# Peptides against a protein of PDB entry 6J54, part 51

Target 1, 223 residues: chain A of PDB entry 6J54
Amino acid sequence: NENLFASFIAPTMMGLPIVTLIIMFPSLLFPTPKRLINNRTISIQQWLIQLTSKQMMAIHNQKGQTWSLMLMSLIMFIGSTNILGLLPHSFTPTTQLSMNLGMAIPLWSATVFTGFRYKTKTSLAHFLPQGTPALLIPMLVIIETISLFIQPVALAVRLTANITAGHLLIHLIGGATLALLNINTMTAFITFTILILLTILEFAVALIQAYVFTLLVSLYLHD
Target 2, 42 residues: chain B of PDB entry 6J54
Amino acid sequence: QFQFTGIKKYFNSYTLTGRMNCVLATYGGIALLVLYFKLRSK

## One batch from the design tools (peptide; aimed at target 1 T32 Q46)

Design b2_p19_3_s1 (made by RFdiffusion4, then SolubleMPNN; from b2_p19_3, 13 letters changed)
Fold by OpenDDE base, seed 2:
Structure b2_p19_3_s1 (fold): chain B 223 residues (1-223), chain C 42 residues (1-42), chain A 19 residues (1-19)
Amino acid sequence: as target 1 above (223 residues)
Amino acid sequence: as target 2 above (42 residues)
Amino acid sequence: LDALLQTLATILLKLLELL
């Protein structure tokens, strides 16, 4: 079990944590454009950012589009860290629940407080769904209130669990393939094929989870 | 769209104002219950 | 009954959204 979770231990170099450098590293992969027409790689990146920005902000009104920069930076950060985490023997900061909570709680609180500040009546009304029977109103309001407080936890746990589970599966199947290489080459080949398919799936999951995380934050902002 | 009279005018699950009032009333009721138990314990 | 079922469905959908 210790060997299983060894890849999730925060790496240190000479007694100093290098997690900060690992977290900052994805930022180097997205250089700022200097020219009107940039390199192909930068142009593709900008195009993808613009495309995702249009998709994310299509749900929001003009007032909600003020959060576009923050939401896009969030999706780029989570997405890039998740993708880089799929590299062999790499450490993914997003597998740490503390990091995801550190992102989820402030963003959730910001969205909730923004909702209460600018749309107080509508935000308070969200605690009671429309058309509820009169007898169930108090109970439903309580449930909705509890649901609100579960949102940041669910957001953080969802991201953490999906990324962590993927890494664990890759590790386990990878270990199984290595163990089966000397036992049965054919079975090892099958297991290796499953590992490849799983890694491809995890690439998709990494991007989807980043998108879902930002989307839910944006939806909470929209109310 | 809906015309409510009496108590239903202020406390309903269909109008925005009614929903808000119901939520506030629920929170107020819970706060009063908590206050009651705290005062009773003293 | 229909209103009750709708409210229950809404609660279930919200719980499902949390998963």
Scores: peptide ipSAE 0.226, ipTM 0.810, DockQ to the pose 0.020
OpenDDE base, seeds 1, 3, 4, 5: peptide ipSAE 0.038, 0.043, 0.065, 0.067; ipTM 0.650, 0.731, 0.745, 0.725

Design b2_p19_3_s2 (made by RFdiffusion4, then SolubleMPNN; from b2_p19_3, 12 letters changed)
Fold by OpenDDE base, seed 5:
Structure b2_p19_3_s2 (fold): chain B 223 residues (1-223), chain C 42 residues (1-42), chain A 19 residues (1-19)
Amino acid sequence: as target 1 above (223 residues)
Amino acid sequence: as target 2 above (42 residues)
Amino acid sequence: LDALIETLNILLSKILDLL
């Protein structure tokens, strides 16, 4: 089973981790514009960023608009890394739970603390849903508090699990196709077709997970 | 529109202030319980 | 009973948010 999980091992060259380079590489794909009218590729990228930004920030007031840059950078980072991770024999940093926790926890804490700072009353009231029976208030407050602390964990695990599961499935089907090449060519072709469809699905999942991650962080901000 | 009197004015699940007070009271109660058990152990 | 159902719905919605 080591072959199945080999792609999830942090790559090293002569004992030096190259994970840092892999993490930094996606940023090179999005150059900063320097002109009013940029190249077609840059213009398309900017257009996509603006569209996603408008959709995500539509739920926020002017104060929440301050987080637009951070949220957009987050979605671009996670999305780009996930897409690049779908390349054959590539390493996806977002498959590492430690990395996702490292991103989720600070962002979550920032959103929670921002809420407490600027909307203290509303934030405290959020621990008690409106209309709760009086007898259930203490227990519900406890549950709501626990739920709050589960949010960063759920955020990280959701991203990690979805990407990891997709990678495993691609590798398994890919391995099966290779094994069937000399056994039954027709079956191998069918399996290969499924693999292609699955890879396309995983591209979509990669983008969706990036969006969901960013959106949830935005919703937790509630400013 | 809810009109609350007495204790319900300050502790209710329908108003923002009431919800906040309920949360604070809950945390305060938990803190007192923890304190009680800590003092009892001594 | 209605209050209980509402509470259960709140809890269920929270679980769904975690998934």
Scores: peptide ipSAE 0.331, ipTM 0.823, DockQ to the pose 0.020
OpenDDE base, seeds 1, 2, 3, 4: peptide ipSAE 0.339, 0.319, 0.298, 0.303; ipTM 0.832, 0.831, 0.827, 0.829; seeds 1, 2, 3 fail the geometry check

Design b2_p19_3_s3 (made by RFdiffusion4, then SolubleMPNN; from b2_p19_3, 13 letters changed)
Fold by OpenDDE base, seed 1:
Structure b2_p19_3_s3 (fold): chain B 223 residues (1-223), chain C 42 residues (1-42), chain A 19 residues (1-19)
Amino acid sequence: as target 1 above (223 residues)
Amino acid sequence: as target 2 above (42 residues)
Amino acid sequence: LDALLTTLNILLEKLLNLL
């Protein structure tokens, strides 16, 4: 068990300061623009941020645009940490459930409270779907309230499970390939090919999970 | 668009105000039940 | 029957939203 989870536990055993540095590292990859025409890398980053911002904020009106900075920072943070975590022998903070809960719970609470403050009638009405038969109203309201409280947990677990499962698969198949190199080179080549395909998939998953996380937070605000 | 009369005017699952009232009534009912059981223990 | 179908549709929609 320790061998399987060694990549997830090692930085925490070395101390909290190392974990803090790992969390703060992605911020260095996004420098502030200083010129009208920046470097090619910075220009590409800004272009991607603008595209993602347009897609995310298309669902919201002007009142929802206030959350644009928060949502964009969130997607950039989660996306960057997930991609950096795919490096060999790297550590992803988003694999820790505590990290994801620490992000999900405050953001979820903020979205729920802002909904109750500015859209009180709509938010209260959201506990009862439209067209519900009169006899099932009390039960359905209870189910909807429970569903609301499950949202932050589901949000955190979804992100954690998808990233963690991907990392585990990469480590397991990678370990299997190394073990098979001295036993059967042909099977090792096949497993290595699977590993490459899996790593490409995990790059996509890393971006998708970051997008889904921010999208759901945004959607909860809209509802 | 929906014309409701009587109690259905205030408690319906189609209008926004009706849905809100139903939710508030449900929570009020639960609160009263909890209060009843709390007072029954004494 | 209509009430049952509407209830099932609501539950299905909620389940899909959780996924």
Scores: peptide ipSAE 0.350, ipTM 0.837, DockQ to the pose 0.019
OpenDDE base, seeds 2, 3, 4, 5: peptide ipSAE 0.335, 0.325, 0.329, 0.347; ipTM 0.837, 0.835, 0.836, 0.829

Design b2_p19_3_s4 (made by RFdiffusion4, then SolubleMPNN; from b2_p19_3, 12 letters changed)
Fold by OpenDDE base, seed 5:
Parts: structure tokens; sequence; C-alpha cells
Structure b2_p19_3_s4 (fold): chain B 223 residues (1-223), chain C 42 residues (1-42), chain A 19 residues (1-19)
């Protein structure tokens, strides 16, 4: 069991956490453009960022578009870290619930507070859905209040669980393939094929989870 | 579309203001209940 | 009944959001 979850332990070198460097590393893969016509790689990156930005901020008015930079940076950060975490024996910081809570709670609180500050009436009214029977109003308000507080937890756990589960499966199947190499090469090949398909799926999941995380934050901001 | 009169004007689940007032009333009620139990425990 | 059904649907949607 220790070997199975060894990749989820925070890596240390001589007692010093390397996690900080791992977290910062993805930022180096996305250099800032300096020219009107940039290199092909940078142009593709900027195009993708613009495309996703337009989709994410389409639901927001001009005031909500102030959050565009932060939301896009969040997508890039979570997405890049998740993808890099799919490398063999790599450590994905987003698999740590503490990190995801550390991101989710402040962002959630910011969205809630901005809602209460600029849209107080709408935000308060959001605790009661429209058309609720009068007898169910108190209970429904309580449930909606509890639901609000579950949002950051659900946001963090969803991201963590999806990435962690994917990593666990990759490691399990990968370990099985290695164990079967000397036992039955044919079965090892089949399991290896499954591993490849699973890794492709996890790449998609990594991007989707990053998008969903930011989308939900954006949605909470929109109220 | 909704014409409310009396108490329903201020406490309804259809208008934005009505919903807000309902939420505030529920929170106020809970606060009063908590206060009551706290004072009774003393 | 329609309002009750709508309320239940909202609760179900909240539950699905949690998942």
Amino acid sequence: as target 1 above (223 residues)
Amino acid sequence: as target 2 above (42 residues)
Amino acid sequence: LDALEETLNILLLKLLELL
C-alpha cells in the first residue's frame, strides 16, 4: 500500500519540499508574448487562452469580465499541473486536498462576498428558489444555506477525487503490466493497451476538471 | 404577472424582494430561536 | 403540487451538483 500511494506523498529532497518548485514549473511553459506576431507555440497558446476566455466569460457582463484574468490563470494552472501529473512517477499537486481547498475556499469566498456586495438583493434571494411553497420556505432556506457551504468542499473534493482516482488507476494498471511482463507477455500487452487508453482519458479528465473548476467558480460569481 | 397584497406582498417566493424578505425572516427566526435557547440555558 | 415538484427538482439539481 505504501508503494501504491508513494507518488501521492509530497516529494522532499534532503528534507526540503520540492513541491514548491513543482507547482511553479508549469508557469515556465507559458511564456508571455512580447511581439505582435509571436512564435508558433506561443501563438497557439494565446489562441487557446483567448478561445477559452471567450467561452468562460460569455456568461458574464462587463463587471464579471474583470475576473477573466484570474479565471484563465486558474485554468492554466490547474490544467497544466494536472497534465504534468500524468507523467510516470510524477507528483500532481492538485491531488492534494489541502491545495485544492486552499484554492477553492478563497475563490469561493471571494465570489460569495462579491455577490453580497454588489448584488445583495439577488444573492439573498438566491437562498430561496422562485415559486417555493410557503410552508417549505424555512426548510428550503436552510438547505440552500447548507448547500452554499458545501460548494467549496464539493469543488475541492471533485477535483481531487477525479485526479487522484485517475492516478491510482494508472499506477495500478501500470504496476500490473510490469508484473505480467515476465509471466504472460500477451496479457501484459493487453493491459498496456488499456493503460494507454486510460492515460488518454486522464488527459481529457485533467483538462475538463480544470475547466469545470473555473467554470463553477465563475458560475458562483454570476449567481 | 403576480399581484400580491398584504403580507404576501412582502413575503412571497416569486418576487425578488419577497424572496429576500423570506430569507431574512428565516434567518431572523433562527437567530431568535438560538437566542431563546441560550437564554433559557442560563 | 406543481410548485412542490419544482422544489423537489431544484433539490435534485443541487444534489446532482454535489456529485
Scores: peptide ipSAE 0.360, ipTM 0.838, DockQ to the pose 0.020
OpenDDE base, seeds 1, 2, 3, 4: peptide ipSAE 0.363, 0.349, 0.327, 0.328; ipTM 0.845, 0.844, 0.840, 0.842; seeds 1, 3, 4 fail the geometry check

Design b2_p19_4 (made by RFdiffusion4)
Pose (drawn by RFdiffusion4):
Structure b2_p19_4 (pose): chain A 223 residues (1-223), chain B 41 residues (1-41), chain P 19 residues (1-19)
Amino acid sequence: as target 1 above (223 residues)
Amino acid sequence: FQFTGIKKYFNSYTLTGRMNCVLATYGGIALLVLYFKLRSK
Amino acid sequence: SNTLYSEIMELFNFFVSSL
């Protein structure tokens, strides 16, 4: 009975303040120059695009490359609005489940209607995988079509559920420091756990590769 | 002028990318179950 | 290179204003 942890019971609030100012704000963190040589703070933003525009370009290699100049604007918005919210009292719009159901469905159904306007037969004849055996036709085409309509729900719920799971361990491991007016040796170990956990919460950039890239495989497979 | 800088881009991919009616139908029906549960309390 | 960066940033501003 040496080190007794404590806890504080308080409601964890994902309130909804005025949002249309908070959405526009990580657009004016990125300027655009009308010059040749630029000013050494856009110049490391302009070099960070020319890397990851050479990885969502190399797989496709078609006349479906026209679509890929919009998929690098989808990686900077939720690459910024997941990184801004690590600050002390900031508010992330990709916490709420509302706009991610508007980020998955207007993009996911923009992919199944891409080959249906050009191919019209073999886009969902991709449901035919191989040289057809006879004992498993109805066990297949009720499986590969129930794992198609999962995809918009499997694209948007995987983003909201772990972004807000990073914010609760920020509060609850951080709120146990404030309520630790018991023995003071264990206060520094909970603080040291925080400043490791904030380094893991820069995997909010690593969860934007897993949104644009399974949108490219959900685009490169259909088209 | 927030148009003609990206107007060549729109009619290229908004043929399949501007299908927010399925989002509007899945969003408008999602408005109907919440006003109904508060009506029955 | 600057033209490609200006085309990405015009699409980024339009995407944020369509939200």

Design b2_p19_4_s1 (made by RFdiffusion4, then SolubleMPNN; from b2_p19_4, 11 letters changed)
Fold by OpenDDE base, seed 1:
Structure b2_p19_4_s1 (fold): chain B 223 residues (1-223), chain C 42 residues (1-42), chain A 19 residues (1-19)
Amino acid sequence: as target 1 above (223 residues)
Amino acid sequence: as target 2 above (42 residues)
Amino acid sequence: DNELFQEITNLYNALISLL
């Protein structure tokens, strides 16, 4: 069991937590452009950021678009950390539930607080769906209230579970392929093919989970 | 747009004001129930 | 979620109207 979860242990050097440096590392991959015509890599990055920004903020009005910088920084951070975590023997901070809760709870509370501050009537009305029969109103309001408080937990657990499960599967199948190399070459080849397909899937999952996380935060902001 | 008269004008599930009032009434009712049970335990 | 609950409510109202 310890060998399976060894990749999820927070790395330390000389008793100092390197996790802080790992969290700050993705910020170095996105430099600020200084030229009108940038390098190819920076141009592609800026183009992708603009496309994702247009897609995510299309739902929001001008007041909601104020959150564009926060949401785009969030998706870039989560996406970059998830992709870097797919490197062999790398540590992904997003596999830690504490980190995801640390991001989800403040963002969720900020969106809920912003909703109550600027759109109080609409926010309170969301606890009761339209057209609800009078007899079902109290029960439905309670359920909707509980649903609201489950949102940050579901947001954090979804991201953590998907990334963690992907890493576990890669480690398990990778270990199985190595063990089967000397036992049965044909089965080892099949498991290796599955491993390749799984790694491709995990690259997609890494990006999708970052997008879903930010999209849900944006959706909660829209109320 | 539905036109409501009487008490249904203030407590309905179709208008924003009606929905808000229903939510506030529900929370108020729960708070009163909790207060009642707390006072009864004394 | 609100759309789903609205659809369920509409279905419920339709069923009540049949009674």
Scores: peptide ipSAE 0.069, ipTM 0.754, DockQ to the pose 0.014
OpenDDE base, seeds 2, 3, 4, 5: peptide ipSAE 0.012, 0.006, 0.012, 0.065; ipTM 0.630, 0.625, 0.634, 0.747

Design b2_p19_4_s2 (made by RFdiffusion4, then SolubleMPNN; from b2_p19_4, 12 letters changed)
Fold by OpenDDE base, seed 3:
Structure b2_p19_4_s2 (fold): chain B 223 residues (1-223), chain C 42 residues (1-42), chain A 19 residues (1-19)
Amino acid sequence: as target 1 above (223 residues)
Amino acid sequence: as target 2 above (42 residues)
Amino acid sequence: MNELFQEISQLYQALINSL
């Protein structure tokens, strides 16, 4: 049982934390293009970045498009770290709630403060939905205020929970498959099939969670 | 376009200004209640 | 883009260490 959570412990080498190197490693996978005609891999990466950028920035006005570099760097960072985390015996930094809160809280606060600074009237009016009965106004304002403060927590927990749960399931089903190989090969084959399907699902979840995280931050900026 | 008269012009749930004023009034009321209980406890 | 990733990674590492 102690071995289940061992993969979530921050790795150390010679007493030094390697977490910094792990977090920086995805940046090496996305080199800046220096040629007019790039390699196939870089061209595909740029094409994907341009497509996602166009889709995400379609929601924003010209002022919101100033955040495009930050949002695109965020989705590439989370997506790459999540995909690399699916490798066997690798440490995924996004499984750490502290990291996800460290990303969510500053981005959320920046969007909220930007809203209050440049669109004070609209931001204050957002606490009251349109068409609410007069008797429900005080209660609804309180609920919307609480909802606002839950947003960064929900954003961080969603990412952490989905990635952590996926990794735990892969470890559990993988361990069960290995144990069943010595008992019954047929049942081991079934569990192995489930493991393959789960790994494909987690690969999709890794990309989707990066997109959803960035999209929600983008939506908060739009408001 | 909603046409409101009197107090409803400033405090309504349909116009942007009306919603803002309702929110400010709600926070102001809560703040006054908190201050009242805090001053009463002293 | 690499420079941006490095800056973000350093910031996030600092945040992780502070929490």
Scores: peptide ipSAE 0.041, ipTM 0.679, DockQ to the pose 0.077
OpenDDE base, seeds 1, 2, 4, 5: peptide ipSAE 0.012, 0.012, 0.000, 0.012; ipTM 0.649, 0.649, 0.607, 0.632; seed 1 fails the geometry check

Design b2_p19_4_s3 (made by RFdiffusion4, then SolubleMPNN; from b2_p19_4, 12 letters changed)
Fold by OpenDDE base, seed 3:
Structure b2_p19_4_s3 (fold): chain B 223 residues (1-223), chain C 42 residues (1-42), chain A 19 residues (1-19)
Amino acid sequence: as target 1 above (223 residues)
Amino acid sequence: as target 2 above (42 residues)
Amino acid sequence: DNKLFQEISDLYQALVNML
């Protein structure tokens, strides 16, 4: 059982934390363009960033579009860390709930406070949906307030659970394939095929979770 | 636009102002209840 | 807005330093 969670232990070298270097490493993969016509890789990256930025900020007004830099940096950070985490024998910081809570709580609080500051009436009205019967108003307001406070927790847990579960599943199926090599080569081949399909799925999940995390933060900002 | 008269003008679930007032009234009621139980225990 | 962004960035940097 210790072998299952060994990949999720924070790596250290001679007592020095390497986690800081791992978190900063994705920033090196996205250099700032210096030319009008850049390298193909940089041009594709810039095109993808612009495309995703246009899609995510389409629901916001001009004041809400000021958050574009933060949201794009967030999606690039989470996406890059998740993809790099799928490399063999790599540590993913996004599997740590503390990191995801550290991102979710400040962003959620910022969106809620900005909502109360600039749109106080609308933000307070969001605790009561339109057309609710008069008898259900107190209970529904309480439920909606609880729902608001669950948002940052759900946002962090969703990201951690999906990434962690994927890594555990890859590890378990990989271990099963190695164990079955000496028992039955045919079953080991089947499990290996499942492992390949699962790794492809985890690549998709890594990108989707980054997108969903930033999208939900954006939606909370819009509301 | 819904036109309400009397108390329904200020406390309704259809208008933005009405919903805001309902939310404030519910929070105020809960705060008063908590205060009542806190003062009763002392 | 810029002050809030700076505060969030500082908090994030502090979190990175703790890791």
Scores: peptide ipSAE 0.136, ipTM 0.730, DockQ to the pose 0.075
OpenDDE base, seeds 1, 2, 4, 5: peptide ipSAE 0.117, 0.053, 0.022, 0.025; ipTM 0.726, 0.739, 0.716, 0.708

Design b2_p19_4_s4 (made by RFdiffusion4, then SolubleMPNN; from b2_p19_4, 11 letters changed)
Fold by OpenDDE base, seed 5:
Structure b2_p19_4_s4 (fold): chain B 223 residues (1-223), chain C 42 residues (1-42), chain A 19 residues (1-19)
Amino acid sequence: as target 1 above (223 residues)
Amino acid sequence: as target 2 above (42 residues)
Amino acid sequence: DNELFQEIMNLYKALVELL
């Protein structure tokens, strides 16, 4: 069991945490464009960023579009870290709940406070859904208030749990494959095939979780 | 489209202002209850 | 969540009207 969870321990080298380097590494993969026509890799990256930006910001008005840079940076950061985390024996910082809370709480607070600052009436009205019977109003307001405070927790836990579960499953199936190599080669091949399919799924999950995380932050801002 | 009269004009679950007032009233009521129990303990 | 809640409430209102 210790070997199974060893990949989730914060890596240190010579007593110094290398987590900071791991977190900063994805930033190196996305260089800033300097030319009108850039390299193929950069052009593809910019194209993807533009597409995702258009999709995410379509929900928001012009005032909400001011958050586009922050939201796009967030999705690129989480997405890149999650994808890099799928490398064998790599450490994913987003598997750490502390990191996700560190992102979720400030962003959630910013969205909630921004809502209360500029749209106070609408924000307060969101604590009570339309058409609620009079007798249920006090209880429902309390529930909605609790729901509001659960949002940052759910945001962080969702990302952490999905990525962690994926990594754990890859390690388990990978370990089983290695163990079966000496027992039955045929079954080992089957498990290896499952592992490949699972890794492909986890690549998709990694991107989806980054998108969902950013999208929910965006939704809390204006909706 | 909903025309409410009297107290329902200010406290309704269909209008934006009505919902806001209901929320504020709920929080105010809870605050008063907490205050009551705090003063009762003294 | 709000839309789902509203749908449930609409169903509730319909049931109350039947009773």
Scores: peptide ipSAE 0.023, ipTM 0.700, DockQ to the pose 0.014
OpenDDE base, seeds 1, 2, 3, 4: peptide ipSAE 0.024, 0.014, 0.006, 0.013; ipTM 0.714, 0.618, 0.613, 0.622; seed 1 fails the geometry check

Design b2_p19_5 (made by RFdiffusion4)
Pose (drawn by RFdiffusion4):
Structure b2_p19_5 (pose): chain A 223 residues (1-223), chain B 41 residues (1-41), chain P 19 residues (1-19)
Amino acid sequence: as target 1 above (223 residues)
Amino acid sequence: FQFTGIKKYFNSYTLTGRMNCVLATYGGIALLVLYFKLRSK
Amino acid sequence: TYSEIMNLFKFFVFYLAVL
């Protein structure tokens, strides 16, 4: 009975303040120069695009490359609006489940209608995988179509669920420091756990590769 | 002028990318179950 | 290329703000 942890019961509040200002704000963190040589703070933003525009370009190699100049604008928005919210009292719009159901459905259904306006037969004849055996036609085409309509729900819910799971461990491990007016040796270990956990919460950039890329595989497979 | 800088890009891919009607239908129906539960409290 | 991406980024942010 040496080190007794404590806890504080308080409501964790994902309130909804005025959002249309908070959305526009990580657009004016990135400027655009009309010059040849630039000013060494855009110049490391302009180099960071020329890397990851060479990895969403290399797989496709078609006339579906026209679509890929928009998929690097989808990586900077939820690459920024997941990184701004690590600050003390900031608010992330990708916490709420509402806009992610508007980020998945206008993009996912923009992919199944891409081959249906050009191929019209073999886009969902991709449901035919191989040289057809006889015992498993109806066990297949009820499976590969129930794992198609999962995809918009499987794209948006995987983003909201773990972003807001990062914010609760920020509070509850952080709130146990404030309520630790018991023995003071264990206060530093909970603090040290925090400053490790904030380094893991820069995997909010690593969860934007897993949004743009399974949108490319969900585009490269259909087209 | 927030248009003609990206007008060439719109009619290229908004043929399939501007299908927010399925989002509007899935969103408008999602408005209907929440006003109904509060009506029945 | 950077100016075209940034114009698309500004329009996408405006589209989400309207949504």

Design b2_p19_5_s1 (made by RFdiffusion4, then SolubleMPNN; from b2_p19_5, 10 letters changed)
Fold by OpenDDE base, seed 3:
Structure b2_p19_5_s1 (fold): chain B 223 residues (1-223), chain C 42 residues (1-42), chain A 19 residues (1-19)
Amino acid sequence: as target 1 above (223 residues)
Amino acid sequence: as target 2 above (42 residues)
Amino acid sequence: MFEEISQLFKYLVLLLAEL
């Protein structure tokens, strides 16, 4: 009888952590194309990358578009790890808050420092919304400053919470379905249908969370 | 176009420069308050 | 046949529960 959180334990073989290998595994799924016309799978991958890149970089100037490689690598990494995490007996590194903070904090700090370096006046002015009454200026500046520092935490927690909650929900509904099989087959069938729909939803959530994470990093860069 | 005169020219919530100065003034005020309490505690 | 289908169903649910 394993607990609900057994799937979130970092996997080890003979006491050695395999997390590093799991993190590196998605890179093998995206080989570098060498031909002008590649096979169908690589062509679809490139098409998706180009489509998402075009959408995300549309709001950025030329200097901001230099971040396209970083942002596209990020979305591919998070998306692939999240999808692979939905395999049976798999471990998703993105369920670990430490990993997501490790991605969010450097990226957020880089965007903030880039903003202060190239657009100092605009970045400082961003702490005060336009049209603020004079009496509310000090308080609002403080609130906006706090809001800025919450951004990397919110970014990491959002990803971690959504992926973790999805896995837990699948586990709970699956366990409930198994328990109901011996009690009432009709109710077990209903819960099984919900489980199937939920698994489909979690596939979508896995991709959406990768997109949202990368999009928010991109938006912070734009501001 | 808002025409500001006097102190409002430098400290306003409508112009980019005005907002920047307001932010800097706020941070400066907070820093001075922290410094005051730190020095008073000694 | 029903027992085999039920066992297959249980196995499938177990597989999904281990996600």
Scores: peptide ipSAE 0.149, ipTM 0.724, DockQ to the pose 0.013
OpenDDE base, seeds 1, 2, 4, 5: peptide ipSAE 0.122, 0.134, 0.149, 0.121; ipTM 0.706, 0.717, 0.720, 0.698

Design b2_p19_5_s2 (made by RFdiffusion4, then SolubleMPNN; from b2_p19_5, 11 letters changed)
Fold by OpenDDE base, seed 4:
Structure b2_p19_5_s2 (fold): chain B 223 residues (1-223), chain C 42 residues (1-42), chain A 19 residues (1-19)
Amino acid sequence: as target 1 above (223 residues)
Amino acid sequence: as target 2 above (42 residues)
Amino acid sequence: MFEEISQLFRYLVKLLAEL
């Protein structure tokens, strides 16, 4: 059981935690464009950023679009860290709940405070859904208030659970495949095929979770 | 569009203002209850 | 050739298992 979760332990080198370096590493993969026509890699990156920014900011007004830089940096960070986490012997910071809470809570707080600051009436009204029977109003307001405070936790846990579960599953199936190689080659081949398919799925999940995390933050801002 | 009269004009679950007032009333009521129990315990 | 393929297969499985 200890070996199963060993990959999720914060790595140390010479007794010093290197988590900070790992967290900062994805930023090196996205250099700033310096030319009118850059190389193919940078051009594709910029195109993806523009595409995703256009989609996410489409629901926001001009004031909300000021958050574009932050939201795009967030999705690029989470996405890149999740993808890099699928490399052998890599550590994924997003598997740590503390990391995800550290991102979710401030962003959620900022969106909520921004909402109350600029749209106080609408923000307060969100605690009561339309058409609620009069008798249920007090109870539902309380529930909605609790729901609001659960949002950052749900956001962090969702990302953590999805990434962690994927890594665990790959590890388990991979370990099973290795064990079966010496027992039954045919079954090992089947499990290996499953492992490949699962790995492909996890690449997709890695990007989807980054998108969902950023999208939900964006939606909270829109409210 | 719903036409509300009397107290329902200010406290309803359909209009934005009505919903806001309901929320504020709920929080105000809770705050008063908490205050009451706090003062009673002293 | 078969030995090389087998070694490559084992190597790939090991890499994936260590994710």
Scores: peptide ipSAE 0.218, ipTM 0.750, DockQ to the pose 0.013
OpenDDE base, seeds 1, 2, 3, 5: peptide ipSAE 0.186, 0.197, 0.202, 0.183; ipTM 0.737, 0.748, 0.749, 0.730

